# Peptides against a protein of PDB entry 6IDX: the designs that were tried, part 288

Target 1, 380 residues: chain A of PDB entry 6IDX
Amino acid sequence: KELAKLSADVTFATEFINMDGIIVLTRLVESGTKLLSHYSEMLAFTLTAFLELMDHGIVSWDMVSITFIKQIAGYVSQPMVDVSILQRSLAILESMVLNSQSLYQKIAEEITVGQLISHLQVSNQEIQTYAIALINALFLKAPEDKRQDMANAFAQKHLRSIILNHVIRGNRPIKTEMAHQLYVLQVLTFNLLEERMMTKMDPNDQAQRDIIFELRRIAFDAESDPSNAPGSGTEKRKAMYTKDYKMLGFTNHINPAMDFTQTPPGMLALDNMLYLAKVHQDTYIRIVLENSSREDKHECPFGRSAIELTKMLCEILQVGELPNEGRNDYHPMFFTHDRAFEELFGICIQLLNKTWKEMRATAEDFNKVMQVVREQITRA

## One batch from the design tools (peptide; made by RFdiffusion4, then SolubleMPNN)

Design b2_p26_5_s3 (from b2_p26_5, 19 letters changed)
Fold by OpenDDE base, seed 3:
Parts: sequence; structure tokens; C-alpha cells
Structure b2_p26_5_s3 (fold): chain B 380 residues (1-380), chain A 26 residues (1-26)
Amino acid sequence: as target 1 above (380 residues)
Amino acid sequence: MEKEREEKRKKALEGLIKLFRKRRRS
């Protein structure tokens, strides 16, 4: 206990480290020997002293053995560990992940997000905070190839649902620290949209053109089997499709693919449109048909609106920006659904369509409508 | 773009390290 307190002092820490004191502490953890009276309390103070000593930055985190990492990971993965040991073990792992890429790699092999989920299903918000902080550290330090796996782990209905039910909807007020960790997790999750936001459509990619054609099919041929879409478009069919793409509200009625070549929002807008069309088909069809049947110049151009709304949402949510210090503005909505961005798009596109009607807007009013919608979204 | 992303990651990492230190002192 006294050692743990004194280890916060840099002078004491320097002297103790020079006497190989930190090596002694690491060996105590590595031994795993439960034979000592008051083992849990002694271990808790050992881990505290170790953390305080390492925080001085005198010793590299890379000095830590694989045996030590396995012991600490063991305390986090085992269900029947003392809360004091668990908290310190989560903190050690977080610090290891943050300070060393080598340790991140080793820890990522020993610990799964699934094991950390159990520490979210507790009444202790401090433990929950350290668990989410470790998840965030792992997510931030993950190489690009593994970020999607971390995202998929977040999109695992289980992690999101547990955060929603046990953290956000818990019987306790969310503390500033937890709110920050939730914000960080949201930002890291939304950063996965950056790739799609910055991906230009290739107008020559048949698969991407088939998505645009599917949007047309869902809107106008909803009862038609997609398998029976006759592939050989005659010139009359091209002219018909040009009309359909105009009715869908694309800017380029001849080649709607050109509307998705601008980044942002690139392909992310097409993803949102396709999600709306497949998951909220009735809403999609209603929006398209209500505007396609008008001849009064008050048509809301769905395609153009969807693209500009996607761009606006990316700007509002700061897609492609990493988490900043001092922010704690998390949105509970992003924990309510696996595809929260696309669901937000679906809400906002309905708001846009409503606002367009209320304003009796024409194509000349497009920017005014978008400004009003921006104000509505940012005030909600 | 890649350099900017790396700089943003570095800044985010520095932020998380500061927050870690703050949580341990509370």
C-alpha cells in the first residue's frame, strides 16, 4: 500500500526502478502464486505500484514479458476475479495497448472483445469505463485490415445491445468519463464510413450500375422478380430508363453513376439509398412516387437529395475525423441499431422530403431546403 | 490523405493516453 502510494512520486520511482524494483513487481505477477495471505490485496497494490512506476515513462513497456501479459489477460478473462484486480488489470492492458504496438499485437491475441463484454454487464460504471476504454484502445491501435473486424465486433448486436442496456440505460447517471468513452467508440465506428465516403463510383463497374438499376426496379417495378429484369435494353429502354432516373431525382438522368463520382459522399450515398430501398421499401417507394407523379415543379429530387444529405450527415457527424480530447457528446441512437448511420439517413431523408413539401420548394430552393434541414438535424 | 490520417491517429492516441492518466488520478 505504501509502495503503491510512493510510486506516484517520480523521485521514489526513479530510485526504486534503479534498484530493479519493477522487475520484482513483474515477477510477483508472473508467479501467479496464490499461497500468500491476503494475496488479492497484495496483488492489487502490486499492480497499482507497477502502473504508477510505468506512468513515469522511465521504463519501456516493451520490457514486459509474455508471461506477465498472459497473467494480466487471465485476470480479465476469468469471471471470478476480485474487482480491484480486474480494474487494475484492465488499466494495465489499456496502457500497454496505448503505449506499445508490440504489446497491442500480443494482447489482441490473448483477449477478445467478447471477453470484455462480460465486464460491461456489471453495475460498476468504473469497470464498464475501463472495459470500453480498452476496447477503444484496441480499436484505435488496430491495423487497417483488423479495424473492420473490430467494427464487426461492435456491430455484433451483442456489444451494442449490452452497451445500450447496461451502460446507457443503466440505473446510474453517465459520468463524464464514460460519456467520453462512448463518444470515442462512436467516432471510431463512424470512421469506417470514411472509406465508402471517399470511394468514387466507377461508371464502368457493372455491379455498381446494377445497384442503381435495382433502385429503379424497387421504385417502379416493385412486384417484378429481380431475376426477370430483361438485361438487353433496347434504345426505347434506355430512353425509358432516362425518364425513370429523372423521376428518381438524379442530376445526370442519362448516367446516374456520374452523380456518385464526387467525393464526399461517393459510394456511401448509394449504400444509404440501397439500404433505404431494401430495409424501408415502403418509405422509399412512397418518397419516390410522391415526387415522380408531380408536374408542378415542386418535385423533391430524391437522388440529388440523398447524395447531398449523405454529405451533410458526414459533415455533421465529422466522418473521417478521429476522437478529440474533452468531447463527451455521444448519441444514444447510434447504440440502438446495428446500421445506425443508414437509419439516421432514413429518418433525415423523410425530414427533408417533409421540409421540401412544407416550403413548397422548387429545384431553385434546393440549397435553402438543405440549410433548413441542417438546422433541424443539428437542433434535434 | 494517409499522412493526415496518421497525424489524426497520433493526436487521438495522445488524447486517450492523457485521459487514462486523468482517470487514474481521480
Scores: peptide ipSAE 0.287, ipTM 0.852, DockQ to the pose 0.739
Fold by OpenDDE base, seed 4:
Structure b2_p26_5_s3 (fold): chain B 380 residues (1-380), chain A 26 residues (1-26)
Amino acid sequence: as target 1 above (380 residues)
Amino acid sequence: MEKEREEKRKKALEGLIKLFRKRRRS
């Protein structure tokens, strides 16, 4: 106890470290021997002293043994550990992950996100905060190849649902620290959309063109049995498709793929459109047909609107940016659905279509409509 | 792009480290 208190002092820490005191603390943890009276209290103070000593930055985190890591990971993975030990163990793991890439690799092998999820189901918001902070540390330190896997783990209904039900909708007010960790998690997850946002459509890629054709099919052929497409000559088919792409509100009616060559939002706009068309088919068809049947200058171009809305949402959500200090503005909606970005797009495209009608907008008013929609989204 | 992303990651990491220290002192 006294050692843990004194370890916060840099002068004491320097002297204690020079006496190999930190090695003694690490060996005490590594031994794992529960033979001592008051072992849990002693261990909690040992872990506190260790953390305070390491925070002075005098000793590298890379001095930590694999045995020590396994013991700390053991305290996090065991269901019946003292809360004081658990908290300190989570903090040690977080600090190890943040300060050392080599320790990150070792910890990522010993601990799963699934084990950390159990610590989110508790009523203790402090434990929940340390668990999310460790998840965020692991997410930030993950190599590029593993970042998508971590996001997929977040998109797993389980983690999202637990955060929503036990943290956001918990019986306790969310503290500033928890709000910041939720913000960080949100930003790190939205950062994965950057790849799609910066991916240009290849107009020569047949698979990507088939997605645009599928959007056309869903909008206009949903009632037509695919068998009865008459073998009308290739030119008549091309002319029909050009009309359909005009009705879909693409800027390039001849080659809609060209509308997705601009980055941002690149292919992310096409992903949103396809999601809307498949998951919210009735809403998609309604929006397209309401605007395609208008011969008045008041048609809302769906394709153009979807692209510019996706770009605007990326700007509002700061897709491709990393977490900033001092921000704690998380969106609870992000935790309500596994495809929260696409669902937000689906809400916002309906809002855009409504606002367009209310303003009696023409193509010349497009930017004004987008500005009004931006204000509506940012106030919600 | 890659260098800018790396710099942003470094800044984010520094922020999380600072937050960790703040949370432990509160």
Scores: peptide ipSAE 0.287, ipTM 0.850, DockQ to the pose 0.724; fails the geometry check
Fold by OpenDDE base, seed 2:
Structure b2_p26_5_s3 (fold): chain B 380 residues (1-380), chain A 26 residues (1-26)
Amino acid sequence: as target 1 above (380 residues)
Amino acid sequence: MEKEREEKRKKALEGLIKLFRKRRRS
């Protein structure tokens, strides 16, 4: 206990390190020896002293043995560990992940996000905060190829639902530290949309063209009696599709694929449209048909609106930005659904369509409608 | 783009390290 307090002093820490004190502490952890009276208390103070000593930055984290890492990971992964040991072990792992890429690699082999989920289900907000902080550290330090796996682990309905139910909807006020960790997790999750946001549609990719054609099919062929399949002429088909793409509100009626070549929002806009069309089909069809049946110049161009709305949402949510130190603002809505961005798009496109009608907008009012919608979204 | 992303990552990491230190002192 006294050692743990003294270890916060840099002078003492320097002298203690020079006497191989850290090596002694690491060996105590590595031994795993439970034979001592008051083992849990002794271990808790050992881990505290170790953390305080390492925080001085005198000793590299890379000096830590794999046996030590395994012991610390063991204290986090084992059931019924003392809360004081668990908290310090989570903190040690977080610090290791943050300070060393080599230690990150070793820890990522020894611990999974799934093992950290149990520490989110506890009534102790400090434990929850350290668990989310470790998840965020692992997520930030993950190589690009593994970030999608971490995201998929977050997109696992389980982690999201546990955070929602046990952290956000907990019977206690969320501290600033927890709010920041939730913000970080949200930002890191939205950063995964950056790839799609920056992916240009290839107008020559048939699979991508087939998605646009599927949007047309869902809007116009789902209500059409199969008897009115217009006759076999390829030219009549092309002319018909041009009309349909105009009714869908694409800017390029001849080749709608060209509307998705702009980045941002690139293919992310098409993903949102397809999600709306498949998951909220009635809403999609209603929006498209209500505007396609108008000849009064008050048509809301769905395709153009969906693209610009996707871009706006990316700007509002700062997609492609990394977390900053000063923000604690997280959106609980993003923890309510697995496809929260696409669901937000679905809400906002309805808001846009409503606002367009209320304003009696024409194509000339498009930017003005988008400004009003932006204000509505940012005030909500 | 990659260099800018790497710099943003470095800043984010530095931020998390500072927050870790802040939480331990509280």
Scores: peptide ipSAE 0.291, ipTM 0.855, DockQ to the pose 0.730; fails the geometry check
Fold by OpenDDE base, seed 1:
Structure b2_p26_5_s3 (fold): chain B 380 residues (1-380), chain A 26 residues (1-26)
Amino acid sequence: as target 1 above (380 residues)
Amino acid sequence: MEKEREEKRKKALEGLIKLFRKRRRS
């Protein structure tokens, strides 16, 4: 207890470290010996002293043994751990992940998101905050190849639903620190969209062209059996498709693939359009057919609108940006669905279509409609 | 672009470290 208090002082810390004091503390944790009277209290103070000493930055985090990491990870994974030990163990792991890439790698092998999710189901908002903070640290430090796997693991473990039900919809006011951690998690999740946002469509890729053809099929051939392979279209079919792509509101109705070569929003716009067409088919068909049947120059070009709306949503949500200090503006909506960006797109494209009609807009008014829609989205 | 992403990542990391320290002192 005294050691934990004194360890906050830099002079004491320097002297204690010079006496190999940190090594003694690490060995106490590594031993795992529960035979001591008041073991839990002693361990809690040991972990406190260790954290305070390490915060001075005199000793590298890379001095920590794998045995120590396993022991700390064990305290986080055990179902009946003292709350004081759990909190300090989460804090140690967070600090290790933040300060050392080598420790991140070791911790990422020892701890699963599923184990951290159990600490979100408790009524203690402080424990919840430390658990989300550790998740965020792991997410930020994850290499590019593992970020998508981590996001998929979050979806599979219902992390979103647990955060929604136990944190956001909890019976307690959300503290500023928790709000910041939710903001960080949201930003890191949206950052995964950056790859698709910056991916140009290859107009020569048949698989990507087949997605555009599927959009046409869903809109105009919804009752026709998918057995007609898209590839064998005669010149008459190509000319027919050009008309259909014009009715879909693509800028390049001859080769709609060219509309997706601009980054941002690149392929992310096509992903949103396909999601809408498959998951909200009735809404998609309605929007397309209502505008494709108009001869009054008041048609809303769906394809162009979807692309520019995707770009706008990326700008509003700051896709490709990383978390900033002092922000705590999280959107609860993004915890309501696993495909929250695509669902937001589906809501906003309906809003755009409605606003276009209300304004009696023409193609010349396109930018003006987009500004009104931007204002509506940012006020919601 | 890559250098800018690395700088943004570094800044985000520094922010989380600072926040961690603030939370522990509260």
Scores: peptide ipSAE 0.291, ipTM 0.854, DockQ to the pose 0.756

Design b2_p26_5_s4 (from b2_p26_5, 18 letters changed)
Fold by OpenDDE base, seed 1:
Structure b2_p26_5_s4 (fold): chain B 380 residues (1-380), chain A 26 residues (1-26)
Amino acid sequence: as target 1 above (380 residues)
Amino acid sequence: MEEERRKKKEEALQGLIDLFRKRRRS
């Protein structure tokens, strides 16, 4: 019966489309005429019919007019729209964005992330889901030059905080569809790390070398005024730095920049180290000094560990991969902080350091420690 | 002919609306 009903629906859809039925639906939306009794109900069904018919893939989404797009966008931006119309309008916009790059461009001009944020503050989880779905669609279809702007909009404490407080910490259980949309948003956010993950350090770039020098300074010269410009190092200073870079646990003690030429994790590992050193300075100094003072071959090499941990985290989080439609495993912790990846790194590097000590590991055990840490991270 | 075509399109649209009304009430 359901198969026969679906087949009847497809046949009906095909006949209706052949009769230019979609054009009639679009014109009804375009007219905006409120003169009909039960206009809101009629409009809600019109939008449903439009979406269901378009989902058959018989008609290109590019057939829709700019007037239609503006009307649908208008229903999303207006404060006093029926929930039923709003839900369908969000779904239609999502579908338009996903199915047509030309429609994406037009919609991105008509709708702001700020307008969509307002739909996250409601108690209706279905509206919240469609709003996040549309944000995800806009993020996914954004050209590379605009993805960073979307990232910045997400990094705006406001969107993240609203998702955390109104969706994740809401008084209702999270449905599978919402969990999927949160997963997608998480994946798309982590994919912004791909550029840094694939950026090789240039060993000749002084600015990048100065970051490595700053890591050394924070660890060993914490009381010394930054006024000593890193550039004036005599050969004796270079030899001292080689010792310091060994104590920091870099593989290349002479030129630590070479450790960041491998991609992945490239410069992303250096970003994580610098974040840890600046934001969690006490933790950073403790990890470095505790291992640098050991003469028993049980020192945990911080630099090497940080690089390999960054790579491991990228693998676990599937950085650079597209979201899978079958997955709904989002991590609430990634909505708690704007620099959630770096904070995760900071937690995991402490876990690694602890695990290294507990295992009484040496440099030969490095891969075994990393495997244990991987299991610990993936089970948490 | 055009008016008859318009009427058929309106009837088909109403049929779709009625189908979706029935699905939501179920």
Scores: peptide ipSAE 0.013, ipTM 0.384, DockQ to the pose 0.022; fails the geometry check
Fold by OpenDDE base, seed 5:
Structure b2_p26_5_s4 (fold): chain B 380 residues (1-380), chain A 26 residues (1-26)
Amino acid sequence: as target 1 above (380 residues)
Amino acid sequence: MEEERRKKKEEALQGLIDLFRKRRRS
């Protein structure tokens, strides 16, 4: 206990480290010896002293043994561990992950996200905070090839719903530390969109062109009697599609694929449009048809608007940027749905369409409408 | 771009580490 308190002092820490004190503490953990009266209390103080000593940055985290890692991971994976030990063990694992890539690799093999999720289903906000912090550390330190797998594990309805129900909608005020961890998790989650945001459409890729055709089909073929046989000549079909792509509000009416060659937002805009068309079909059809039937120059170009809105949302959400230590702003909405970005897009595209109508905008007012929409989104 | 991204990563990581140090001392 006294050692744990004194370990916060740099002078004491330096002398204690010079006496191999950290090695002694690590060996106490490694031994797992439960023979002492008050073992749990002793272990909690040992882990506290270890953390305080390591926080001076005098000793490399790489000094820890695999046995030490396994013991600490064991305290996190066991269902019946003292809360004080669990908290410190989570903090140690987080610190190991953050400070060492080699330790990250070892810890990622010993601990599953599922085990960490169990620590979110508690009333103790400190435990929840350290669990999310460790998740965030693992996510941040994951190699690019494993980030998508981790992302898929984190994008699991389960983690999101647990955070929403047990953390965000918990009966306790969210502390600054938890708010920061939620912010970090959001930033890391949005960074998964970076790949799609930076993916250019290939105008020659038939599969990608078929998605654009599907957008046309969903918007316009619901009213067209299927009796218009596919047999009308290739030219009539091209001319018909060019008109439809104009009504959809694409900038390039001949080849809408060209509108998705700019990055950002690249293919992410097409993903949002397709999601809207499939999941919110009535909303999509309404927006497209309301504007496609207008001949008064007050038509809102859906395709162009969707692309620029996707780009704007990426800018607002800072997609591809790393989390900042000074920020604690998280959006509870992003925990309400698995496809929260696409749902946000669906809300914002309706807001854009409404704002366009209210402003009686023309194509020349496009940038002004986007500015007003940006202000509305950032103030909400 | 990669070097700038690396620097930002290092800064963000250090910020996270510093935040956790502060939290453990409070």
Scores: peptide ipSAE 0.019, ipTM 0.600, DockQ to the pose 0.847
Fold by OpenDDE base, seed 4:
Structure b2_p26_5_s4 (fold): chain B 380 residues (1-380), chain A 26 residues (1-26)
Amino acid sequence: as target 1 above (380 residues)
Amino acid sequence: MEEERRKKKEEALQGLIDLFRKRRRS
């Protein structure tokens, strides 16, 4: 019966499309004529019919006029629109963005992420789902140069906090569709790390070398003002730094910059280390000094561990991969902080350090420790 | 001919609207 109903609907849809029925529907929307007593209900059904007809893939989305786009965008931007019209308008915009780069460009000019955020602050989960779906579509279709701007808009405490408070912490169960959209949003957000993950350190870049030196300074000279530029260091000073870089647990004690030339994780590992050192300074100093003061073969090499952990986290989070339609596994933790990846790194590096001690590991056990840590992270 | 085509399109649209009304009531 359902198959027969679907087949009947497809046949009817095909006949209706063949009679230019879609053109009639689009003209009804374009006219904006509020003259009918039941206009809102009629419009909601018109939009539903339009979407259902377009879902058959018989007609290109590029057939829609700019006037049609403006009308649909108008329904999304107007605060007093019927919920049924709003839902369908969001779905239509999503489909337009997904199916046509030309339509994406036009829609991106007509709507803002800020307007879509208002639709997250409602009790209707369906509206919230379609709003996030449209944000995700815009994010996915954005050119590479604009993706970071969208990311920054997401990282803006506002969108993240709204999703956390109104969607995730809502008094209702999260439906599968919403869970999927939250997953997609997370994947797209983590994909912004790909550039840094694939950026090799330039050992000749003084600014990047200064970051490594700052890591040393924070660990060993915490009370010293950064103003003592390392420039004119005597051979004795160079030898001292080599010792310090060994104590930091870098593989290349002479030139730690070489440890960041491997991609992945490239510069992303250095970003995580610097974040830990600046934001969680006490934790950083504790980890480094505890392991650097060990005369036993049980020291956990921080530098190497941080690099390999960053790589592991990128693998676990599938950084650089497109979202899969079959997945709905989102992590609420990633909505709790604007620097969620770096915070996750900070938690995981402490877990690694703990696990290393518990296992009484040596440098030869490094890969075994990393495997145990991977299992711990993936089960959490 | 154009008027008949318009009428058929209006009838088809009404048929769709009626179908969706039935789905919303179920």
Scores: peptide ipSAE 0.013, ipTM 0.381, DockQ to the pose 0.022
Fold by OpenDDE base, seed 2:
Order: C-alpha cells, then structure tokens, then sequence
Structure b2_p26_5_s4 (fold): chain B 380 residues (1-380), chain A 26 residues (1-26)
C-alpha cells in the first residue's frame, strides 16, 4: 500500500526502478502464487504500484514478459476475480495496448471483445469505464485491415445495446471518464464512414449508376401506372430521366453520377440517399414529390441537399479526425441504432426540408438554409 | 417586403431552435 502511493512520486519511482523494483513486481504477478495471506490485497497493490511506476515513462512497456501479459489477461478473462484486481488489470491492458503495437498483438490474441462485454454488464462504473477504454484502445490500435472486423464486432448490435442499456441508461450519473470513453467510441465508430466519404463515384461504374436509377425508380415508378413503363432505351427515355433527375434535385440532371465525384462526401451521400429511400421510403417519396410538384421556384433540391447535408454532418461529427482527450460529448442517439449516421441523416434531411419551406427558400437561399440547419443540428 | 421576409425567417429559425431545446429537455 505504501509502495503503491510512493510509486506515484517520480523520484521514488526512479530509485525503485534503479533497484530493479519493477522486475520484482512483474515476477510477483508472473508467479501466480496464491499461497500468500491476503493475496488479493497484495496483488491489487502490486498492480497499482506497477501501473504508477510505468506511467512515469521511465521503463518501456515492451519490457513485460508474455507470461505477465497472460496473467493480466487471465485476471480479465476469468470469472469471479476480485474487483480491485480486475479494475487494475483492465487499466494495465489498456496502457499496454496504447503504448505498444507488439503488446497490442499479443493482447488481441488473449482477449476477445466478448470477454470485455461481460465487464460492461456490472454495476461498477469504474470497471465499465476501463472495459470501454480497453475496447477503444484495441479499436484504435487495430491495423486498418482488421479495423473493419473490430468495427463489425463493436457495431454488433450486442455491444451497442449493452452500452445503451447498462451504461447510458444505467441508474447512475455518467462520470466524466465514462463520458470521454463513450465519446471516443463514437468518434472511432464514425471514422468507419471515412472510406465512403472519400470514395468518388465512378460515372462509368454501372452498379453505382444503377443505385441512382433505383432512387429514381423508388420516387417516380412506384406511383406511375405500370402502363407508362418507359419503353426501351430511346432518346425519349433519356429525356424523361433527365426530367426525373431534375425533379430529384440533382445538380447534373443529365448525369447525376457527376454530383458524387466530389469528396467529401463522395459515395457516403449516395449511401444515405439509398438508405432513406429503402428504409424510410414514405419519407423519401414525400420529400421528393412535395418538391417535384412545385413549379414556384420554392422547390428544395433533394439531391443537392442530401449531398451537402452529408458533408455537413461529416464536418459536425468530425469524421476522419482522431478523438480529442479533452472532449466528453457523446450522443446517446448513436447507441440506439446500428445505422445511426443514416438515421441522423434521415432526421436532418426532414429538418432541412421543413426549414426550406418555412423560410420560403429558393435556390439562391440554399447556403443560408444550410447555415440555419447547421445551427439547429449543433444546438440539439 | 425584404425586411418582413427576413423577420419571418428569423422567427422561423428561433421557433426551430426552441423546438430543439424542448426536445433536448424532454
């Protein structure tokens, strides 16, 4: 206990490390010897002293043995471990993952996200915080090829639902530390959108063009009498599609694919539009038809609005930026749905359309409407 | 007419802001 307190002092830490004290602590953990009286208390103080000593940055985290890592991972993976040991073990694992890529690889082999999820289902917020912190560390340190797999494991309805139900909707106030970890997890989750945000549409890719055509089909063919099925590939059909793409509010009525060549938001805007059209079809059709039936210059250009809104949401959510250690602002909404970004888009596009109507906007007011919508979203 | 249009736009904005504030407190 006294050692653990003294280990917070850099002068003591330096002298203790010079006396090989940290090696003695690591060997105590490595031995796994439960034969000592007050083993749990002694181990808890040993782990505290170890962590405090390592936090001085005098010794590299790479000095730890694989046996040490396995013992610490064992304390996290085994049921019925003392809470004090578990908490310190989670903190040590987090620090190992953050400070060493080699330790990350070893820890990622020893611990599963499923094991960490069990530590979210407890009443102790400190344990929950360190469990999320370790999840975040593993996510952050995952190589790019594995990030999507980690993300898919984190995007598993299960982790999201557990965080929502056991952490966010818990009967206790969220502490600053937990709020930070939830913020970090949110940012890391949104960074998965970066690839799509930076993907340019290829106007020659038929599969991507078929998505734009599907948006047209959902908007206009669902209400058209099947008798007006536009006959085979005539100039009249191309002219009809140009009219439809104008009614959809694309900037390029002839080739809407060109509207998605700018990054950001690139293909992410098309993904949002398609999600809205498929999942919220009635809302999509209503927005499109309400504006397509207007010849009064007060039509809200859906296609252009969807693209610019997607870009704005990426800016507001700081998609592609690393988490800031000083921020604790998380949005509970992002834990309520698997496709939270697309759902947010669906809410915000309705807000935009409403704001456009209320402002009696024209195409010249477009930027002003977007500014108003930005202020509304950022104040929400 | 432009001033009245501006005032209506500002009132609509304030109404929306107030609506968002109410939803956040609920």
Amino acid sequence: as target 1 above (380 residues)
Amino acid sequence: MEEERRKKKEEALQGLIDLFRKRRRS
Scores: peptide ipSAE 0.000, ipTM 0.280, DockQ to the pose 0.016

